# Ledger of designs, part 94: peptides against a protein of PDB entry 3ZN8

Target 1, 125 residues: chain A of PDB entry 3ZN8
Amino acid sequence: LEEYDKIQKKMEDVMEGKGKLTLRDVYAQIIALRKMGPLSKVLQHIPGLGIMLPTPSEDQLKIGEEKIRRWLAALNSMTYKELENPNIIDKSRMRRIAEGSGLEVEEVRELLEWYNNMNRLLKMV

## One batch from the design tools (peptide; made by RFdiffusion4, then SolubleMPNN)

Design b2_p25_6_s4 (from b2_p25_6, 13 letters changed)
Fold by OpenDDE base, seed 5:
Structure b2_p25_6_s4 (fold): chain B 125 residues (1-125), chain A 25 residues (1-25)
Amino acid sequence: as target 1 above (125 residues)
Amino acid sequence: SEERERRRRALLELIREFEEEELKK
């Protein structure tokens, strides 16, 4: 819960323009999600919201978990500087990360694109 | 295997890049 609260506070700070989302934050979020379970399950415990959220199938949850594990492998193959400043990750770094994590370059690119989109979204709010 | 060699190269590159980044501090 403490880790989750820190992540939420960080996200709020980023949304308010007081900080920047990093891949370190993403890493922390993934770890928190693994501990708490799927966010959908957490939201289902909120009265009135559970009926509005489609419950993913068990198969979809497994697919999501595998994707998260793959992303964690990528994150664990990054330097601290890359985690703090993902914008420095060029093609060479991306290839290294992919090879080190046993992923395709496209999977690493997908992670970075997701990060970029999330960061842009947070800055717009 | 080619896969082992790719991982080995990636690890060596990671070590190099890590060291270079630490030296720039």
Scores: peptide ipSAE 0.203, ipTM 0.694, DockQ to the pose 0.017; fails the geometry check
Fold by OpenDDE base, seed 3:
Structure b2_p25_6_s4 (fold): chain B 125 residues (1-125), chain A 25 residues (1-25)
Amino acid sequence: as target 1 above (125 residues)
Amino acid sequence: SEERERRRRALLELIREFEEEELKK
């Protein structure tokens, strides 16, 4: 898929310090991966990008897919400015996103923490 | 319910923020 290749190139550019990872990029990546089929199939081709441990059980895969769906709901409740600059998301914005997406505030916080960790990891490579 | 009202208000706020961002262009 051409879209997937573009996303991978973007990730490589970020790792080389030629850009930054945004939540918009994360959103695009999730959508592209979902078009490839079940998460199990995707994870076989992308070691280490999964939210779960390598070689997850069927139950773990289902949990992961549900988590991704919830994260997509959160992302769909963000403004473009927030997607491009997640660091501006304060407690008020986080609450709005949670309420709009039907999630707990802690779930939104978890998404943001995951993003922050991923962004830090990419900068260290 | 209060929860539904909170969700409604959150959505309206999101729409407002989106519109404001578009108007700044």
Scores: peptide ipSAE 0.184, ipTM 0.658, DockQ to the pose 0.018
Fold by OpenDDE base, seed 4:
Structure b2_p25_6_s4 (fold): chain B 125 residues (1-125), chain A 25 residues (1-25)
Amino acid sequence: as target 1 above (125 residues)
Amino acid sequence: SEERERRRRALLELIREFEEEELKK
């Protein structure tokens, strides 16, 4: 919970225009979420939310977990500079990351796109 | 194997990039 709170604070800071969300932050968030267990379990402990949110099927949870695992593999194949500044990841770097992590280039691109979308969203809120 | 060579090249490039990053610190 303490690690999760730190990550939430970081996200809040970014939303306030303080600092920048990096892939290092994403990595930390994923690890924290994994430690907390399935998001469904976390949400179930929140009064009211657990009842209102449809619980994803076990199959959907497995698919999501596998996707996160693959993203972690990609993140583990990045340099510190890439983690801190994902915008420097060009096609060559993306290919290297994909090959090093055993992923398709498209999967690495998806991760980066997700990051970019999240970063844009956080800046707008 | 072409796959082995691709992985080898990726690893070598990764090592190089890490080394270059450390040198810039």
Scores: peptide ipSAE 0.182, ipTM 0.673, DockQ to the pose 0.017
Fold by OpenDDE base, seed 2:
Structure b2_p25_6_s4 (fold): chain B 125 residues (1-125), chain A 25 residues (1-25)
Amino acid sequence: as target 1 above (125 residues)
Amino acid sequence: SEERERRRRALLELIREFEEEELKK
């Protein structure tokens, strides 16, 4: 919960134009979400919340979990400089990250595209 | 195999980059 609060504050700061969302932040968020996994399931059983949150199918959850695991592998194959400054990741770096993580280059590209889209979205809010 | 060699090169490049970052600290 404490880690989640820190991440939330970071996101709020970025939305206010204070600071920059990095892949390090993304990594921290993923880890926090995984730690809260059991709690998230409990929250879904809270009366009233289940009506507002479209419950993804179990299959969709599994697919999402696998995707997150792959992204974590990619993130773990990045240098600190790359995590802090994802914009430096060129084709050569992407290939290295992909090979180090056992992913396709396209999967690494997808992660970076997701990051870029998220960063743009947060700046627009 | 060519794939093993590519993975080996990627690992060596990664190690190099990590070492360079540590040296800059």
Scores: peptide ipSAE 0.180, ipTM 0.661, DockQ to the pose 0.017

Design b2_p25_7_s1 (from b2_p25_7, 14 letters changed)
Fold by OpenDDE base, seed 2:
Structure b2_p25_7_s1 (fold): chain B 125 residues (1-125), chain A 25 residues (1-25)
Amino acid sequence: as target 1 above (125 residues)
Amino acid sequence: EEERRREEERRRALLELIYEFLKSE
């Protein structure tokens, strides 16, 4: 819980424009979440979530958990420079990451797209 | 009050991001 709170605080700082979200930060967040246990348990530790958003079904949680594992594999296949500056990841790097993680290139692209979308959203808040 | 409101909005946005990440298919 304490580790998650630290990551959350860092994310809040990013939301306030006090920091930059990198894939390294995403990696740290995933690790922190995984330490909390199953995805269902993780969601229980997020205060207010059940009030603001519908709770996902058990099947959705399983899918999400598998996706997190896949993304973690992708992140583990990235270089430090790529984690700090995801914008340098071109098609060649993306293919390498996919091959190294046992994922399809499209899954790596999806992760990067998600990251870019998050950064855009964070800038709007 | 305005500062508290802004902080709450940021927190909500963060929670939404986390939720979208966790539920993403």
Scores: peptide ipSAE 0.140, ipTM 0.627, DockQ to the pose 0.321
Fold by OpenDDE base, seed 5:
Structure b2_p25_7_s1 (fold): chain B 125 residues (1-125), chain A 25 residues (1-25)
Amino acid sequence: as target 1 above (125 residues)
Amino acid sequence: EEERRREEERRRALLELIYEFLKSE
């Protein structure tokens, strides 16, 4: 609960895009997006998305929303330290996060792998 | 202004990457 409050208090700073992308940033962005409504509505508000990416089917949107919910569960099970420095998440931490979130360890690993890939791509932008 | 532009581009890229990830499921 305290970890969540710390994240919430710093969301304003995160939304300013200061620093390197962390899982805290990812978390904050997901929360901000969810406030806009369903994923379908969120995607409609992204300028140029329809040009750069294909329009998802309704089924894809449902799958996407479920995935976001699962990832949020994982993120909510992380410590603030882990959110700020995801590279410290080892097998033991992944297991804890998985257990706390009701996810498989593989799903937590997938999130981390995605994050790492995103960081690589963002460095290229 | 340039910094703001870069931040906006990063944010856009993040959103696109999230979308691509979700699409791949």
Scores: peptide ipSAE 0.151, ipTM 0.651, DockQ to the pose 0.528
Fold by OpenDDE base, seed 3:
Structure b2_p25_7_s1 (fold): chain B 125 residues (1-125), chain A 25 residues (1-25)
Amino acid sequence: as target 1 above (125 residues)
Amino acid sequence: EEERRREEERRRALLELIYEFLKSE
């Protein structure tokens, strides 16, 4: 319970432009979003999304939900140090994470690339 | 009021980035 509260506080700080977004923050955010219900319901709460981005089909939403589950598996296979500092994840760590999560190495690489891009974009906001 | 607005914008940006990633797959 205490650890959960710390994560929530950190997420709030990051959203306020304080601190650095980590994969742990991403994990917590994904869990919070999933508690809101299906991905379709979550997306409905994003103002202007339907105007800025095409509305996904039902099949695309199912694929997205499955991808979230895969990402959670990868994140659950990471060490605390890796979650806090994803830049330390080398080829050996990436392979371990993939094996532990039942994913392909390329899927783990994709997650890390997405994180790097996201972190860059968030710094611009 | 400005701080609240900035927080909402950052939250929206994060959600949009997640959406864009999921859509690309």
Scores: peptide ipSAE 0.155, ipTM 0.653, DockQ to the pose 0.517
Fold by OpenDDE base, seed 1:
Structure b2_p25_7_s1 (fold): chain B 125 residues (1-125), chain A 25 residues (1-25)
Amino acid sequence: as target 1 above (125 residues)
Amino acid sequence: EEERRREEERRRALLELIYEFLKSE
């Protein structure tokens, strides 16, 4: 619960223009979520989720857990500069990150695309 | 009322972030 509150506060700060969401922030959030336990347990602590969003199936949760592990591997393969300024990550950097993390370049691209989408979403709210 | 609306929007955005993360991409 405490970790969830920290994540929420950070997101609020970003949405209010008091902060900028970076991949460092994403990393911190993932670690916080992992401390809460498996995704199933994390989701149970989110009030109103079942009302606002469809409840994920067990298979979807497993996929999500695996995606978290992969994204952590990618994030751990990034430099501090890349984590703070993901916009500098070009094709060469993506390839290096993929190779360092044992992922496909497309998986790294997917993470970056997700990040960009989140930033756009946060600006709209 | 406006503050409540903003809080609901923040909550929705956070949930969307989680949902998008969990989606099969």
Scores: peptide ipSAE 0.138, ipTM 0.635, DockQ to the pose 0.331

Design b2_p25_7_s2 (from b2_p25_7, 17 letters changed)
Fold by OpenDDE base, seed 5:
Structure b2_p25_7_s2 (fold): chain B 125 residues (1-125), chain A 25 residues (1-25)
Amino acid sequence: as target 1 above (125 residues)
Amino acid sequence: SEKEELERQRKRALLLLIDDFLRSE
């Protein structure tokens, strides 16, 4: 319970613009959300954000779950410094992370691109 | 308030991005 409260507080700080979203935060949030079930179900509980997202099929959930497992492997292969400051991850670091996680370099790049897109969006909102 | 609305928008954006990730092939 205490861990969940810490995660929620951190997310609130990020949403309020008082903190920076890091890959560590993303990692924690992914773990927390997986325990809550499909994210579409979570969104349905947010008043006024009523974009009715279609419920994913079981197959879509399985595909997503596998991708999450791969990205979690990548995150687990990063150093603390990289998790806190993903912008320092150069080609050499990316290759190391890929090798350590058993992923292709492109899969690690995709994760970083996703993170960068999230940060851009959060700065614009 | 404007602050509360901004928070809701950021939360929505983050959740949508995560949802997109979860549904991606």
Scores: peptide ipSAE 0.110, ipTM 0.613, DockQ to the pose 0.480
Fold by OpenDDE base, seed 4:
Structure b2_p25_7_s2 (fold): chain B 125 residues (1-125), chain A 25 residues (1-25)
Amino acid sequence: as target 1 above (125 residues)
Amino acid sequence: SEKEELERQRKRALLLLIDDFLRSE
């Protein structure tokens, strides 16, 4: 919980324009979440989520956990430079990452798209 | 303040993005 809270604070700082969110930050967040136990337990600690949206089903949680495992494989196949500056990841790098992690290129693209969406949100004025 | 409300909205939107990720099929 403590590690998760620290990461959340960093994300808040980024929302205030005080920092930059990278894939290294995403990696750290995923690791922190996994230390909390099952995904269902993790979701219970996210403020507002349970109030705004219906509780995920058991099947949805399993799918989410598998997706996280796959994304970790992708992240572990990235270089430090790519983790710090995901915008440099072109088609060639994406294919390398996919092959190195045993994933489809589309799965790596989905991770990057998710990151880009979050980064856009954090930079909104 | 208006600024504080905007930040709260951004936080909520981020949570929705996380939820979308976790619920992806």
Scores: peptide ipSAE 0.095, ipTM 0.609, DockQ to the pose 0.267
Fold by OpenDDE base, seed 3:
Structure b2_p25_7_s2 (fold): chain B 125 residues (1-125), chain A 25 residues (1-25)
Amino acid sequence: as target 1 above (125 residues)
Amino acid sequence: SEKEELERQRKRALLLLIDDFLRSE
């Protein structure tokens, strides 16, 4: 219960521009949210801007869960410094992370790209 | 208020990105 409250407070601080979103924060949020169903079911009750994600099929949910497991393996292979400052991850670091997690370098790159896109969006909104 | 609406939009954007992550191939 206490852990969930801390995670929620951190996310609120980031959304209010009082903090920086890191991969450590992403990791914590993924762990907390994996116990929930698709968030689109919650968001469908929020009006505004025509943004709607389709409800995934059972097969799509299974594929997504597998990708989450792979990305969690990548995150578990990162150093504290990399988790706090993902922008320091160069080609050498990506190769190390990929080898340590049993992933292709491209999968690690995709995770970092997702993080960068999310961080840019949070700064713009 | 304008501030309250901005906060709701930020929350929605973040949750959508997380949802997309969880459902991505």
Scores: peptide ipSAE 0.113, ipTM 0.604, DockQ to the pose 0.452
Fold by OpenDDE base, seed 1:
Structure b2_p25_7_s2 (fold): chain B 125 residues (1-125), chain A 25 residues (1-25)
Amino acid sequence: as target 1 above (125 residues)
Amino acid sequence: SEKEELERQRKRALLLLIDDFLRSE
């Protein structure tokens, strides 16, 4: 609960223009989420989720846990400059990150796409 | 206000993006 509250406060600060979301922030949030325990415990803290989306199955939760691990591996393979400014990640950097993390380039691209979507949403708030 | 309601909706959309991240295959 405490870790989740910290994540929420950070998101609020970003939405209020008091900062920007970087991949370093994403890394910190993933670590905090993992400390909360299984993905099911994390999801239950998201207000209205049970109304908007179907309850995930046990298998779906396992898939989610694996996805988190994969993205964490990608983040661990990034340089400090890339974490602070993900927009500098070109095709060459993306390939290096994928190789360093044992992931497909497409999975690294998915992480960056998610990040970009988050930033677009935050800017429109 | 209408503005405040819009902000709440945007916040909810952000939470959904986080959920999509966690559930993505």
Scores: peptide ipSAE 0.116, ipTM 0.623, DockQ to the pose 0.293

Design b2_p25_7_s3 (from b2_p25_7, 13 letters changed)
Fold by OpenDDE base, seed 1:
Structure b2_p25_7_s3 (fold): chain B 125 residues (1-125), chain A 25 residues (1-25)
Amino acid sequence: as target 1 above (125 residues)
Amino acid sequence: EEEEERRERERRALLELIYEFLRSE
């Protein structure tokens, strides 16, 4: 619960313009979530999830867990500069990250797209 | 009231992000 609260606070700071969400922050959040246990357990600690969103199936949870592992691999293959400024990640950098992490380039692109979507959503709230 | 509404918006945003993460891309 404490880890979850930290994540919420960081998101709040970004939404208020008090901070900028970076991939370093994403990395920290993922690590915090992993400390709470499997994704299924993490989701159980989120009030209102079952009301606001459809409950994920067991298969969806497994996919989510695998995606987390893959994203961590990608993040671990990034430089500090890339983590702090993801906008500098071009096709060449994506390819390097993919090769270094054993992922497909599309998986790295997916992570970056998700990150960009997060930033847009945070600005809307 | 405004603070409560803000907290609700923040919670909704977080849930949306989690949903997007779990969604098959």
Scores: peptide ipSAE 0.131, ipTM 0.616, DockQ to the pose 0.329; fails the geometry check
Fold by OpenDDE base, seed 3:
Structure b2_p25_7_s3 (fold): chain B 125 residues (1-125), chain A 25 residues (1-25)
Amino acid sequence: as target 1 above (125 residues)
Amino acid sequence: EEEEERRERERRALLELIYEFLRSE
């Protein structure tokens, strides 16, 4: 619970332009969420989500759970420097991460693209 | 009041992360 609160505060600071969201922060947040139980259970505790997003089907939730596991594998295959500064990840690093995590290079690229987009959007809020 | 506002901001931050995650799937 304490770890979860720290992550939320960090994210709040990032949204206020007082910090930078890194993949380390993303990793920590995912771990904290997983400790709350399945994705379905986590989402049930978030008021207003049903207004912002369509309610996912059971199959979509399963896909989401699998995606989380894959992304965790990728994150676990990154160095500390890469987690703190994802922009340094070039083609060679991306290939290494993919091989180490058992993912396709395209899946790693997708994670990085998601991170970049998310970080950009959070700074604009 | 300030504590409630803080909790709301923290919740919003978490929602943004989850939203972006789900949107990418």
Scores: peptide ipSAE 0.136, ipTM 0.601, DockQ to the pose 0.326
Fold by OpenDDE base, seed 4:
Parts: C-alpha cells; structure tokens; sequence
Structure b2_p25_7_s3 (fold): chain B 125 residues (1-125), chain A 25 residues (1-25)
C-alpha cells in the first residue's frame, strides 16, 4: 500500500503538471498493483473508482488481468530509453518488443496508444 | 476547495479512462 501511495502521488504530480508520465511509471504502477494481488483486490484500494465507476464483472476482471500481464511482458522487453521516452519507439523497435515478449505488434501498438491517451489526458489537466 | 475539486475530477478522469480500457476488452 505504501508503494502504491507513492505511485499515486507521482500520478498526482504529473496531473498537476509537475512531471511527465512515462512507461517506467506505468511499469512501476503495474508492479505495485500486482503486489496487492488480483485486479479485484487492487480496485478496492483505488479511491474514487468504486464510488464513481461501476464494478466490473468477474469476466471483465479476468480479461483485464490477462491484458495487464501481456502488457507487462511488453514493458519487460523495452530498453530503459524506451521506457523513459516511449516516443522513440518506431516500427522496428515495436517489432523487436513484440518478438521479445511473444506478442503481436498490434498488441504493443495498443499499449502505446493507451499510454499516449493517458499522457494526453494528463497534459490537458 | 475549487482546486481540490479540480484535482479530484482529473483523477477520476484518468481512472475512468483506465476503466474504459478494461471494459472495452
């Protein structure tokens, strides 16, 4: 929980324009969340989610859990420079990451698109 | 109070985006 709180503080700082979200931050967050157990256990520790958002079904949680695991594999296949600055990830790097993680290139692209969406949202704040 | 409310809305927006991703799977 303490580690999770640190990650939350980092996210808050980013949302306040005090920093930039990187894939390193995403990686750290995933690891912290995984230490809490299954996604279902994690969600109950996220303030506001249970209040403002509907509780996902068990099937949705399983799908989400698998997706997180697959993305973690992709993140583990990235270099430090890529994690710190995902914008350098071109088609060649994306293919390497996919091959190294056992994922399709499209899955790696999806992760990057999600990251970009998050980063854009944070910058809008 | 306004600043706190803003920060909360921003946090919720981020969480909602994450949730929407999970829901879309």
Amino acid sequence: as target 1 above (125 residues)
Amino acid sequence: EEEEERRERERRALLELIYEFLRSE
Scores: peptide ipSAE 0.133, ipTM 0.616, DockQ to the pose 0.277
Fold by OpenDDE base, seed 5:
Structure b2_p25_7_s3 (fold): chain B 125 residues (1-125), chain A 25 residues (1-25)
Amino acid sequence: as target 1 above (125 residues)
Amino acid sequence: EEEEERRERERRALLELIYEFLRSE
């Protein structure tokens, strides 16, 4: 939690309102969610989730928590420009981000793909 | 109010995708 608070402070320095969802927004949301505690606790706060979706296993929650931590590392290694405009992230930028975060390039790509999927979802809702 | 509703939608979408990720593992 202390680490998340540090990340939040960094985000506050660059936080400016935008109309469309960016990785900055994702970053902020992840930090906010982490303040609620473990992912399991966060999910429990979603009304109707237990009815609509099966409860994840303990192992799945652990994997998810680790993935979130890794994604936060990647996000911390991005520039403000990249956070605001993720579409500019090319292979060179992905490599830099991966190296800076201690992740594989494929993990950075996975994050970006997830972000793209989220944008698609938001457009559908 | 509209901005608040948007933020809530974004939060829900993020959580939904996180859940989907968890389920896929």
Scores: peptide ipSAE 0.149, ipTM 0.651, DockQ to the pose 0.402; fails the geometry check

Design b2_p25_7_s4 (from b2_p25_7, 16 letters changed)
Fold by OpenDDE base, seed 2:
Structure b2_p25_7_s4 (fold): chain B 125 residues (1-125), chain A 25 residues (1-25)
Amino acid sequence: as target 1 above (125 residues)
Amino acid sequence: SEKKRLEEERRRKLLELIDEFLRSE
């Protein structure tokens, strides 16, 4: 819960233009959600928690969980500098991350695109 | 049962890693 509060505050700061959402923040958020277990479903309705896990069916939840697992693998394969500044991730870095995480380059690209979209969304709020 | 145990263990390790990561900040 304390970790969640920190994440929430960070998200609020980003929404207010006082900070930047990083992949580190994303990582922390994913972890907090996973730690909370079933409560994560409730948190999905909280603004700023941009990880919309589709909750319509158990199957979709499983798919989402697998996707999150893959994203975590990618995040764990990133350097600190990349986590803090995802914009530095070029094709070479993306390939390295993909290889290190056992993912396709496209999956890493998808994560980065999601991050960029989320960051833009948060700034618009 | 074994699959569930392995998943739980992986989850625990991941959570521990994350806790360490969060504590380092």
Scores: peptide ipSAE 0.051, ipTM 0.479, DockQ to the pose 0.026; fails the geometry check
Fold by OpenDDE base, seed 3:
Structure b2_p25_7_s4 (fold): chain B 125 residues (1-125), chain A 25 residues (1-25)
Amino acid sequence: as target 1 above (125 residues)
Amino acid sequence: SEKKRLEEERRRKLLELIDEFLRSE
């Protein structure tokens, strides 16, 4: 709970231009969320989400949990420097990360693309 | 107040981003 609050504060600071979202932050977020239980329980703690958006089906939740698990494997295969500065991750680094995590290079690229999109969105808020 | 409104808007946007993360393909 304490970790989750810190993550929320970090994201708010980034949205206000007071910081930068890193993959280290993403890692921390995943760990904190997993400590709360399955995605279904996590989503239940988000006020208004179930009201404004349709609740994910059981299959969708399973897919999401699997994706998080795979991304966690990738993150655990990154160096601290890469986690703090993801833009340094080139093709060679992506291949290493993929091999170390048992993922396809395309899956690692997907994670990085997601990160870039999130970081962009946060800056636009 | 305007300050409270802005804070709530930011909170909403944060929650939306979290949702996008959780539902990411």
Scores: peptide ipSAE 0.084, ipTM 0.570, DockQ to the pose 0.257
Fold by OpenDDE base, seed 4:
Structure b2_p25_7_s4 (fold): chain B 125 residues (1-125), chain A 25 residues (1-25)
Amino acid sequence: as target 1 above (125 residues)
Amino acid sequence: SEKKRLEEERRRKLLELIDEFLRSE
């Protein structure tokens, strides 16, 4: 919970324009969440989730956990520079990361797209 | 307050991102 709170504070700082969300932050968040247990247990600790959003089905949670596991493999195959500055990841780097993690290039692209979307939204709000 | 409203909006956006992540394939 303490690590989770630190990550939330970091996200708030980014929303206020006091920082930048990186894949290192994403990695830290995933690790913190995994330490809390299964995704279903993690979600119940997020205030307002049950009120603001429909609760995902058990099958959806399993799919989400598998995706997180695969993305974690991708993150573990990235260099420090790539984690800190994901914008430097070109096609060659994506291919290397995919090969190193046992993923398709499209899966790595999906992770980066998700990151970019999240980063844009955090800065907008 | 306006500050509280902004904080709630940020929370909603974060939750939406999480939901999108979980439901996306």
Scores: peptide ipSAE 0.103, ipTM 0.590, DockQ to the pose 0.292; fails the geometry check
Fold by OpenDDE base, seed 5:
Structure b2_p25_7_s4 (fold): chain B 125 residues (1-125), chain A 25 residues (1-25)
Amino acid sequence: as target 1 above (125 residues)
Amino acid sequence: SEKKRLEEERRRKLLELIDEFLRSE
């Protein structure tokens, strides 16, 4: 578990990225959001990322929080290279990430699809 | 014991994941 702890520590030390939106940026925003605690319930979206937070009901907030936690688990299982360049994540990497985070591969794919869609939108502006 | 077997399996999986992570760096 010592090596595992080192990996986790490295992931926790991931810093904010530059210009192009990366998963490192997403990670940083999620961490910031979690530190806000109750303030996260006031936010409808994460500025700069376009991630919509469910706010219509408390139940939806809970669902959203759980989803964010799951995505965070996936992000914590990525390498720095993957966080910086998510486009390199192939099937093998996706499977590893899923297994490491205790998620289904489809959940990791969903995160990546979201990222890709966001990047497409940002390139249009 | 079953408990010990399960623990060993968990440890094996963890080591495999660590190896995959390190190789993917």
Scores: peptide ipSAE 0.045, ipTM 0.503, DockQ to the pose 0.015

